# Designs tried in a protein design run: peptides against a protein of PDB entry 4KTY. Part 10

Target 1, 266 residues: chain A of PDB entry 4KTY
Amino acid sequence: YVLNDIGVIFYGEVNDIKTRSWSYGQFEDGILDTCLYVMDRAQMDLSGRGNPIKVSRVGSAMVNAKDDEGVLVGSWDNIYAYGVPPSAWTGSVDILLEYRSSENPVRYGQCWVFAGVFNTFLRCLGIPARIVTNYFSAHDNDANLQMDIFLEEDGNVNSKLTKDSVWNYHCWNEAWMTRPDLPVGFGGWQAVDSTPQENSDGMYRCGPASVQAIKHGHVCFQFDAPFVFAEVNSDLIYITAKKDGTHVVENVDATHIGKLIVTKQI

## One batch from the design tools (peptide; aimed at target 1 C111 D164 H170)

Design b1_p10_7_s1 (made by RFdiffusion4, then SolubleMPNN; from b1_p10_7, 4 letters changed)
Fold by OpenDDE base, seed 5:
Structure b1_p10_7_s1 (fold): chain B 266 residues (1-266), chain A 10 residues (1-10)
Amino acid sequence: as target 1 above (266 residues)
Amino acid sequence: ATPAVPLLEP
């Protein structure tokens, strides 16, 4: 998980799983220096740079451009006029080297690009890391661990009222580390995500969240466990907004979110 | 054909 410099990222639909190659290039010239530069831009003190908890959290913030002039600007509008379309990237090296050279955020990324670059960052710094793809990945925007889908009386989605969303797939990272800040048994793989989705204590970042904790429903553990839990296990709540202003729960689907979670093994 | 980019479910 550290030495492999080429990977496979899963994407597509749950019933049409696709793979793409991604060159991490953690051993390429200038990449380690760039990763150190990223931590410098984050103003990360030297004492924290040896702590994978702090490093992965800082990385999750800095791989996206939000808040801190980090590495990648996300774009989902299918325009990409002022940069490179997310689908054009084939690896992390060009992105990281451009960031180091220009000292400005690189355009553009989406989840697999963020995950690819973040994977390079983690592996470059000696943190075992892998990319995880979650099919039917929820985005809970109000931290209630539910996907609240509001419907018109005709059954169509009310987009104005519906703030939560579901991606057909989403990519993030898992990083291997001990978690002395958590109870025994919650070390190992930690979910971290650099795709800017939600604000976490003042910055667009996510994790590290203990995968074991999430699996056992321990959402009280730092960092961002509720959000990660919701991504993989939130219920869909279908609510009809009546003309009289009342809301009626029409249906609850506890099986839709996180239908398949895939990662490359060894 | 499924696009390379993720899509929000309708």
Scores: peptide ipSAE 0.262, ipTM 0.814, DockQ to the pose 0.198
OpenDDE base, seeds 1, 2, 3, 4: peptide ipSAE 0.214, 0.214, 0.149, 0.028; ipTM 0.823, 0.797, 0.777, 0.700

Design b1_p10_7_s2 (made by RFdiffusion4, then SolubleMPNN; from b1_p10_7, 4 letters changed)
Fold by OpenDDE base, seed 4:
Structure b1_p10_7_s2 (fold): chain B 266 residues (1-266), chain A 10 residues (1-10)
Amino acid sequence: as target 1 above (266 residues)
Amino acid sequence: ATPEVPLLDP
C-alpha cells in the first residue's frame, strides 16, 4: 500500500463498474518535497507530523483548496475553462508539482482526483493508504444520519427542499494507523476524504474515521464518523411534501446506499 | 453509457 506507485480507481455505475489507472508517483522527484510543503502551508507543527491521525486530518483539509489555499479546486459544473478538466488527469505528479511551483491551488478536481492526490500524500509520508469507491454514496448535509428525498405529490423529486444528495459513485481514502485515542479494536483502516463535502469543525475535511467502528454502528468516535457512516449506510427517507405544507414519510429504503464498496487489494 | 464523472442519483 505504500510501495505501489500506480493504482486502479473504480468508478462508473454499480451495474457497470469501470476502472481507470492512476499514477501516484510518490517516489518521483519533488513529490515528497511537495508533500512537506503542503504541511508547511497548513502551518502544521513538526511534533504533529509524525502522527498519522494528525497528518491524515491535515491532508484531508489541504488536498482541497477550500479554507486554506490547498492543492485542488473542485469543479462539478462542467465548466473547466480556467484549468484542466478533472477527467484529463492521469496521476498525482503533475498536480502536486504544479501546486509546488505556482504556490496556488490547481484547477480542477473531482472525487477520484482528490482521492488520487490524497493517496500520494499519505503514501509519501509512510502512511499505508488505498482508494475506496462507494457506489450510491450519500452526502448527508444536515447531519441526521439519513438521506432525505423529498417528493412532490406527483412523485417527482423536489431537490430544493434538501441539500442531501446521492452520488452514483464517490471515491475517498482509507489510511492504516493505530488509534490510541479510540477504544481497543478501532485501529486499522481509517476513512479519510479530501473531497470538499462538509465542514468539520471549521474546515472542509473528513476523518480519520474508524472503519471498524463504522461497521459496528459506532458513530460517536472522532473524526466525522457520522458523516462517513451516512455515506455508506444512510436510509433513504422518501418524504412527500404536500401542498398544505405537511411532510409525510412515504417510504424508507435501507438497502440503496452503499450498495457496493470497492477497493483494490494490495 | 457509464459516465466518467460522478452524477447525482435522482
Scores: peptide ipSAE 0.245, ipTM 0.829, DockQ to the pose 0.203
OpenDDE base, seeds 1, 2, 3, 5: peptide ipSAE 0.223, 0.229, 0.160, 0.222; ipTM 0.824, 0.824, 0.782, 0.810

Design b1_p10_7_s3 (made by RFdiffusion4, then SolubleMPNN; from b1_p10_7, 5 letters changed)
Fold by OpenDDE base, seed 5:
Structure b1_p10_7_s3 (fold): chain B 266 residues (1-266), chain A 10 residues (1-10)
Amino acid sequence: as target 1 above (266 residues)
Amino acid sequence: ATPEVPLLEP
């Protein structure tokens, strides 16, 4: 989890699982320096740099460019004219070194790229980390822990009303650490996500959220447990928006989200 | 073939 500099990332569809190799390169020249530089750019106090909770949270924020001119600019419009297509990256080293050299966000990333770079960051700083792929991953945008799918009367999705979304897959990270800020038993793997999805107390970041806490439904535990919980366990609520303005719940699907969560066992 | 990039469900 720390020493392995090459990994496998799962992606694709749940019924067509694919794997790609990713070179983390945490031992390559300049990478540690770049990770320290990232924390410098975050203006992280020296006293916090030894705390994996703070480091992982800062890393979650800084691996994405939002808010703080962090490492990677996301692009999801299939137009990558001003940078490198996300699929062209094969590892973290080139991205991190470019960031360090240019001192500007690197274009472009998507979830597995964010996760790859974040994994390097964590491992480089001695935090055991792995990439996790969640198939049928929910994005709850209103923090109600459910996916509200609005339908027209004809049964088609009303894209204007439907703000929540489901990814066929999403990648994030789990980092191993103690959580003295949580009750006993909620240390271990912590979900952290650098893909900019939702604002968390002022910036686009996510975690660390205790995996054990999520499994036991403790969404009140810091950080961002409700969001992570929704990614893996939200119900789909199908709501018909009637012409008269009324809403009718047509169906509830409690099995669709988070059908498969995969990580490489290292 | 399944696309490499994540896709939003319709």
Scores: peptide ipSAE 0.431, ipTM 0.898, DockQ to the pose 0.199
OpenDDE base, seeds 1, 2, 3, 4: peptide ipSAE 0.405, 0.401, 0.410, 0.400; ipTM 0.890, 0.886, 0.892, 0.891

Design b1_p10_8 (made by RFdiffusion4)
Pose (drawn by RFdiffusion4):
Structure b1_p10_8 (pose): chain A 261 residues (1-241, 247-266), chain P 10 residues (1-10)
Amino acid sequence: YVLNDIGVIFYGEVNDIKTRSWSYGQFEDGILDTCLYVMDRAQMDLSGRGNPIKVSRVGSAMVNAKDDEGVLVGSWDNIYAYGVPPSAWTGSVDILLEYRSSENPVRYGQCWVFAGVFNTFLRCLGIPARIVTNYFSAHDNDANLQMDIFLEEDGNVNSKLTKDSVWNYHCWNEAWMTRPDLPVGFGGWQAVDSTPQENSDGMYRCGPASVQAIKHGHVCFQFDAPFVFAEVNSDLIYITAHVVENVDATHIGKLIVTKQI
Amino acid sequence: SQYKLPFDSL
């Protein structure tokens, strides 16, 4: 989780698992300096840089270009003007070195690309890290920790009212650290996510959220545990527009995986 | 590739 500079990112379906190799390249010339430049650009106070909670949270904001001209711009537009389609990248190095050189956000990326770059950032600084893949990943848009699916009278999905969504898969990172800001028992792996989905305190960032706290539903502990819980375990609530029609308790988060040791 | 899944009708 620190010294391996190559990895595997899982994607596809639960009974049709695909792998994408990834060069983290945290030891390549210019990368460590690039990680320091990222924190400088985020205007991160130097006095907090010894705190992995802070470093990881800043990283979750600065790896994406929203709000702060960070590293990577997300796109699903099937055009990708003036850049590289997200599927073309095979590692983090070119992205990070281009960012340092051009001093401009790099185009373009999707969730595994954000996760790959963020993983490079963490391991390069010495924070043990890994990439996780969540199949049928929920995106909760109204912060009620459930997927609200509104139906028309005919039983079809009302696409105007329905805002929540589900991904075929989503990838984020886990960073290893103690959590002195939380009660004992909630250190270890922390979910951190640099792919923009929902604002957290006015910026697109997510985490560190204690995985152990998410497991037992103690999502009151900072940061962004409710959103992460919703990604892995929200129920689907079918609502006819208001009458609750049905509940699907098993659809979300069918499988979560990471590369083996 | 990453994409959104449709919801089922009832």

Design b1_p10_8_s1 (made by RFdiffusion4, then SolubleMPNN; from b1_p10_8 with D8P)
Fold by OpenDDE base, seed 2:
Structure b1_p10_8_s1 (fold): chain B 266 residues (1-266), chain A 10 residues (1-10)
Amino acid sequence: as target 1 above (266 residues)
Amino acid sequence: SQYKLPFPSL
């Protein structure tokens, strides 16, 4: 989880699972220096740099360009005119070295690129880390742990009212650490995510969220456990909005989200 | 590429 320089990332569809190679390059020249530079750009105190909780949370913010001129600019609109298409990247090294050289965000990434670069960052700093892929990954935008699907009278989805969404797949990271800030038993693997999805206490970041806490429904545990829980466990709630402003639940689907979560043990 | 899926209609 620290020493392996090359990995495999799962992507595609749940019924057509694909894999791509990714070079992490955590031992390549200039990569450690770049990881230190990232923490310097984050203005991270030296006292916090030995704490994997703080390091992983800062990393989740800084691997994306939002808020802080971090490493990667995301693009999901198939317009990549001012950079490199996300699919053209084969590893973290070129991205990190470009960031260090230019001192500007690198274009462009999607979830596996964010996860790949973040995995390098974590491993480079001695934090055991792996990439996980969730198929039918929910994006809850109002922190209610549900996918709220508003329907028109004809049964079609009202796209104006429906703000929640589902990724075909989403990649994030799990980092291994103790959690002295949580009750006993909630250390180990922690979900962390650098893909900019939701604002977490003022920044686009996510985690560390205890995998054990999420598995047992402890969504009150820091950090961002409700969001990560929703990614894998949200129910689809089909709602009709009445003229009087009341909502009627028409259907519930508890099987749509989180159909498969995959990680490669290396 | 990563993309958003449409919700099934009722």
Scores: peptide ipSAE 0.653, ipTM 0.954, DockQ to the pose 0.868
OpenDDE base, seeds 1, 3, 4, 5: peptide ipSAE 0.043, 0.035, 0.051, 0.035; ipTM 0.761, 0.712, 0.717, 0.704; seed 4 fails the geometry check

Design b1_p10_8_s2 (made by RFdiffusion4, then SolubleMPNN; from b1_p10_8 with K4E D8P)
Fold by OpenDDE base, seed 2:
Structure b1_p10_8_s2 (fold): chain B 266 residues (1-266), chain A 10 residues (1-10)
Amino acid sequence: as target 1 above (266 residues)
Amino acid sequence: SQYELPFPSL
């Protein structure tokens, strides 16, 4: 989880699981320097740099360019004219070295690119880390732990009312650490995510959220446990928006979200 | 690209 330089990222569909190789390059020249530079850009106190809780939270913010001119600019609109298409990246090294050299955010990333770069950052700093892929990954944007899908009377999605979304797959990271800030038993793997999805206390960041806490429904535990819980366990609520403006719950699907969570044992 | 991009689904 720290020493392996090459990994595999799972993607595709739950019924057609695909893999791609990713070079983490945590031991390549300039990568450690770049990770230190990232923490410097974050203005992270030296006293915090030895704390994996703080480091992983800062990393989740800084691997994305939002708020702080961090490493990667996301693009999901198929417009990549001012950079590299997300699919063209094969590893973290070129991205991190470009960031260090240019001192500007690198274009462009999507979830697996964010996860790949973040995995390098964590491993480079001695934090055991892995990439996980969640198939049917919910994005709850109103923190109600539900995916509210609004339908027109004809059965089409009302895009004006439907703000929540489900990714066919999403990649994030798990980092291994003790959690002395949580009750006993909630250390170990912590979910952390650098893909900019939701604002967490003023910044686009996510985690560390205890995997054990999430597994047992402890969404009150810091950090961002409700969001991560929703990603893997939200119910789909199908609501018909009637022509008269009334809303009727037509169906509830408790089996769609988080159908498969995959990580490679390395 | 041959790489499958993630997309929103329902």
Scores: peptide ipSAE 0.292, ipTM 0.820, DockQ to the pose 0.163
OpenDDE base, seeds 1, 3, 4, 5: peptide ipSAE 0.270, 0.278, 0.286, 0.281; ipTM 0.816, 0.815, 0.819, 0.813

Design b1_p10_8_s3 (made by RFdiffusion4, then SolubleMPNN; from b1_p10_8 with K4V D8P)
Fold by OpenDDE base, seed 2:
Structure b1_p10_8_s3 (fold): chain B 266 residues (1-266), chain A 10 residues (1-10)
Amino acid sequence: as target 1 above (266 residues)
Amino acid sequence: SQYVLPFPSL
């Protein structure tokens, strides 16, 4: 989880799981210096740089360019004219070295690119880390821990009313650390995510959220436990919007979200 | 690229 410089990222569909190699390169020349530079750009106090809770939270913010001119600009519109298409990247090294050289955000990333670069950052700083792929990953945008799917009377989705969404797959990271800020038993793997999805106390960041806390429904624990819980365990609520303005719950699906969570063992 | 991009669905 620290020494491996090449990894595997899972992607595709739940019924057609695919893998690609990713070079983390945490021991390559200039990469450690770049990770230190990232923390310098974040204006992170030296006293916090030895705390994996603070480091992983800062990393989740800084690997994306939002808010702070961080490492990667996301693009999901299939227009990549001013940079490199997300699918063209094969590892973290070129991205991090370009960021260090240009001192400007690198274009472009999507979830597996964010996760790959973030994994390098964590491992480079001695934090055990792995990439996790969640199939049918929910994006709760109103923090109600459910996916509200509004339907027209004909059964088609009302895109105007439906704000929540589900990714066919999403990649994030798990980092290993103790959590002295939480009750006993909620250390170990912590979910952290650098893909800009939701604002967390003023910045696009996510985690660390205790995997054990999420597994046992402890969404009150810092950080971002409600959001991570929703990604893996939210119910789909199908609501018909009637012409008279009334809403009727037609169906509830408690099995669709988080059907499969995959990570490389070593 | 033949790489499968993530996409939002409902």
Scores: peptide ipSAE 0.216, ipTM 0.805, DockQ to the pose 0.161
OpenDDE base, seeds 1, 3, 4, 5: peptide ipSAE 0.147, 0.140, 0.145, 0.182; ipTM 0.778, 0.773, 0.776, 0.790

Design b1_p10_8_s4 (made by RFdiffusion4, then SolubleMPNN; from b1_p10_8 with S1E D8P)
Fold by OpenDDE base, seed 1:
Structure b1_p10_8_s4 (fold): chain B 266 residues (1-266), chain A 10 residues (1-10)
Amino acid sequence: as target 1 above (266 residues)
Amino acid sequence: EQYKLPFPSL
């Protein structure tokens, strides 16, 4: 989880799983220096740089360009005129070296690009890390741990009435660390995500969230456990808005989200 | 390659 400099990232559809190779390149010239530079740009105190909790949280923020002129600009509009299409990247090295050289965010990434670069960052700093892919990954936009789906009178979905959405797939990272800030048993793998999805205490970042805590339904622990829980376990709540302003739940689907979660063994 | 899926109707 630290020594491997080439990985496999799962993507595509749940019924048509695909893999892509990704070169992390954590041992390539200039990459460690760039990771240190990222922490410098974040103005991270030296005292925190030995703490994987702080490092992974800072990395989550800094691998995306939002808020802090971090590494990558995300784009999902299929128009990449001012940079490199996300699918053209084959590894982290070119991205990180471009960032270090230009001192400006690199265009463009989607989830696997963010996850790939973040994996390099974590591994460079001695934090065991892996990429996780979730198919039918929920994006809970209102922090209620469910997908709110509003129905018209004919039973069809009105997609404009909800801010919630579902990715065909989404990639994030898991980082291995102890969590002395949490109760015993909630160390180990921690979910962290650098793809800019939701604001977390003032920045587009996510984690570290205890995977063990999430698996046992404990979403009360820092950081961002509710959001990560929702990504993999949100129920679809079908709602009809009545004329009197009341909402009626017409149906609940507990099987739609998180159909498959995949990660490479090493 | 990454995109949003529509919600299924009832």
Scores: peptide ipSAE 0.707, ipTM 0.967, DockQ to the pose 0.820
OpenDDE base, seeds 2, 3, 4, 5: peptide ipSAE 0.685, 0.686, 0.689, 0.650; ipTM 0.961, 0.960, 0.964, 0.951

## One batch from the design tools (peptide; aimed at target 1 M147 I149 H170 L236)

Design b1_p11_1 (made by RFdiffusion4)
Pose (drawn by RFdiffusion4):
Structure b1_p11_1 (pose): chain A 261 residues (1-241, 247-266), chain P 11 residues (1-11)
Amino acid sequence: YVLNDIGVIFYGEVNDIKTRSWSYGQFEDGILDTCLYVMDRAQMDLSGRGNPIKVSRVGSAMVNAKDDEGVLVGSWDNIYAYGVPPSAWTGSVDILLEYRSSENPVRYGQCWVFAGVFNTFLRCLGIPARIVTNYFSAHDNDANLQMDIFLEEDGNVNSKLTKDSVWNYHCWNEAWMTRPDLPVGFGGWQAVDSTPQENSDGMYRCGPASVQAIKHGHVCFQFDAPFVFAEVNSDLIYITAHVVENVDATHIGKLIVTKQI
Amino acid sequence: NHLIDFSDILP
């Protein structure tokens, strides 16, 4: 989780698992300096850089280009003007070195690309890290921790009213650290996510959220545990437009995996 | 990756 500079990112389906190799390249010339440049550009106060909670949270904001001209721009537009399609990248090095050289956000990425770059950032600084993949990953748009699926009278999905969504898969990172800001028992792996989905305190960032706190539903502990809980375990609520028609308690988060040791 | 269509999972 610190010294391995290559890895595997899982994707596809639960019974059709695909792998994508990834070069983290945290030891390559120019990368460590690039990680420091990322924190400088985020205007991160130097006095907080010994705190992995802060470093990881800044990283979750700065790896994406929204709000702060950070590292990577997301796109699903099937065109990818003036850049590289997200699927073309095979590691983090070219992205990070291009960012340092051009001093401009790099185009383009999707969830595994954000996760790969963020993983490089964490391991390079010495924060143990890994990439996790969540199949049937929920995206909660109204912060009620459930998927609200609105149906028309005919029982079909009303695409105008329905805003929540589900991904075939989503990838984020876990960073290892104590959580002196939380009661004892909530350190260890913290979920951190640099893929923009929902604002957290006015910026696109997410975490660190204690995985242990998410497991027992104690999502009151900072940061962004409710959103992460909703990604892995929100119920689907079918609502006819308002009458609750049905509840699917098993659809979301069918499987979560990471590369074996 | 992509979004899953809710109409495909209607009960």

Design b1_p11_1_s1 (made by RFdiffusion4, then SolubleMPNN; from b1_p11_1, 4 letters changed)
Fold by OpenDDE base, seed 1:
Structure b1_p11_1_s1 (fold): chain B 266 residues (1-266), chain A 11 residues (1-11)
Amino acid sequence: as target 1 above (266 residues)
Amino acid sequence: SSKIDFNDILP
């Protein structure tokens, strides 16, 4: 999880799973220096750079350009006029070297690009890391651990009221570390995500969240466990918004979100 | 990646 510099990322649809190769290149010239530069740009204290908890959280923030002029600008508009379309990238090296050279965010990325670059960052710094793909990945917008789907009385979706959303697939990272800040048993793989989705204590970042804690329904532990839990385990709540302003729960689907979670083995 | 249309997964 540290030595491999080429990987496979899963994407597509749950019923049409696809794979793409990604070159992490953590051993290529200039990449380690760039990772250190990223931490410098984050103004990370030297005392924290040996702590994988702090490093992974900072990396989560800095791989995206939001808040701090980090590495990648996300875009999903299918235009990409002022940069490289996300699908054109084949690895992390060109992105990181461009960032180091220009000292400006690189355009553009989507989840697998963020995950690829973040994986390089983690591995380069000696943190075992892998990419995880979740199909039907929930994006909980209001932190209630539900996907609230509002329906008109005619049964169609009310897009104005429906704020939550679901990705056909989403990629994030898992980083291996001890968690002395958590109860015993919640070390190991930690979910971290550099794709800018939600604000976490003042900036767009996510994790590290204990995978073991989440698997056992413990979402009270830092960092961002509720959000990650929701990505993989949210119930779809179908709510009819009546003309009189009342809401009626019509249906609950507990099987749709997180239908498949895939990660490559070494 | 893209956001799904909830109309496609109505109960």
Scores: peptide ipSAE 0.600, ipTM 0.956, DockQ to the pose 0.939
OpenDDE base, seeds 2, 3, 4, 5: peptide ipSAE 0.586, 0.106, 0.594, 0.599; ipTM 0.955, 0.772, 0.956, 0.956

Design b1_p11_1_s2 (made by RFdiffusion4, then SolubleMPNN; from b1_p11_1, 5 letters changed)
Fold by OpenDDE base, seed 2:
Structure b1_p11_1_s2 (fold): chain B 266 residues (1-266), chain A 11 residues (1-11)
Amino acid sequence: as target 1 above (266 residues)
Amino acid sequence: SSVIDFNSILP
């Protein structure tokens, strides 16, 4: 989880699982320097750089460009004219070295690119890390732990009312660490995510959230446990927005989100 | 292959 330089990232659809190779390159020249530079740009205190909790949280913020001119700019609108299409990247090294050289955010990434670069960052700094892929991954934007899908009377989605969304798949990272800030038993794998999805106490970041805590429904544990829990366990609530302005719950689907979570043992 | 499925919001 630290020494492996090449990995596999799962993507695609739950019924058509695909894999792509990703070169992490945590031992390549300039990569460690770049990781240190990232922490410098984050103005991270030296005392915190030995704490994997703080490092992973800072990394989740800095691997995305939001808030702090971090490493990667995301793009999901198929407009990549001012950079590199997300699909063109094959590893973390070129991205990180470009960031270090230009001192400007690199364009562009999507979830697997963010996860790949973040994985390199974690491993480079000695934190065991892996990428996980969640199919039918929920994005709860109002912290109610459910996906509210609003429908017009004709059955079409009301995009004005529907703020929650579901990704076909989403990649994030798990980092191994002790959690002395949590009760006994909630160390080990921690979910961390650098793809900018939701604001967490003023920054687009996510985690570390205890996988064990999430598994047992302890959403009150720091950090961002409700969001991560929702990604893998939200119910879909289909609500019809009536012409008269009333809302009626038409259906509840408790089986759609988080159908498959995949990670590769390396 | 350069053809991959992008991360996308389901309709």
Scores: peptide ipSAE 0.310, ipTM 0.832, DockQ to the pose 0.096
OpenDDE base, seeds 1, 3, 4, 5: peptide ipSAE 0.296, 0.295, 0.293, 0.300; ipTM 0.827, 0.829, 0.829, 0.826

Design b1_p11_1_s3 (made by RFdiffusion4, then SolubleMPNN; from b1_p11_1, 4 letters changed)
Fold by OpenDDE base, seed 2:
Structure b1_p11_1_s3 (fold): chain B 266 residues (1-266), chain A 11 residues (1-11)
Amino acid sequence: as target 1 above (266 residues)
Amino acid sequence: SSVIDFNDILP
């Protein structure tokens, strides 16, 4: 989880799982220097740089460009005229070195690119890390731990009312660390995510959230456990918005979200 | 292969 510099990332659909190779390159020339530079740009004090909790949280913020001119600019609109299409990247090294050289955010990334670069960052700094792919991954926008899907009377989605969304797949990271700030038993793998999805206490970041806590429904544990829990466990609530302004719950689907969570074991 | 399924929001 630290020594491997080449990995596999799962993507695609739950019924058509695909894999792509990704070169992490945590041992390549200039990469460690770039990781330190990222922490410098984050204005992270030296005392915190040895704490994997703080490092992973800062990394989740800095790998995306939001808030702090971090490493990667996300784009999901199929317009990549001012940079490199997300699909063109094959590893983290070129991205990180470009960031270090230009001192400007690199364009463009999507979830697997964010996860790949974040994985390099974590491993480079000695934190065991892996990429996790969740199929039918929920994005809870209002922190109610459910997906509220509003429908018109004709059955079409009301995009104005529907703020929650579901990704066909989403990639994030798990980092291994002790959690002395949590009750005993909730160390180990921690979910962290650098793809900019939700604002977490003023910044687009996510985690570390204890995987064990999530499995046992302890969403009160820091950091961002409710959001991560929702990504894998949300119920879909289908609500018909009637013309008279009333809302009626038509259906509840408790099986749609988080159908499959995959990670490479090496 | 350059053909990759992009991360997408389901309708």
Scores: peptide ipSAE 0.243, ipTM 0.807, DockQ to the pose 0.096
OpenDDE base, seeds 1, 3, 4, 5: peptide ipSAE 0.234, 0.115, 0.238, 0.236; ipTM 0.805, 0.772, 0.800, 0.802

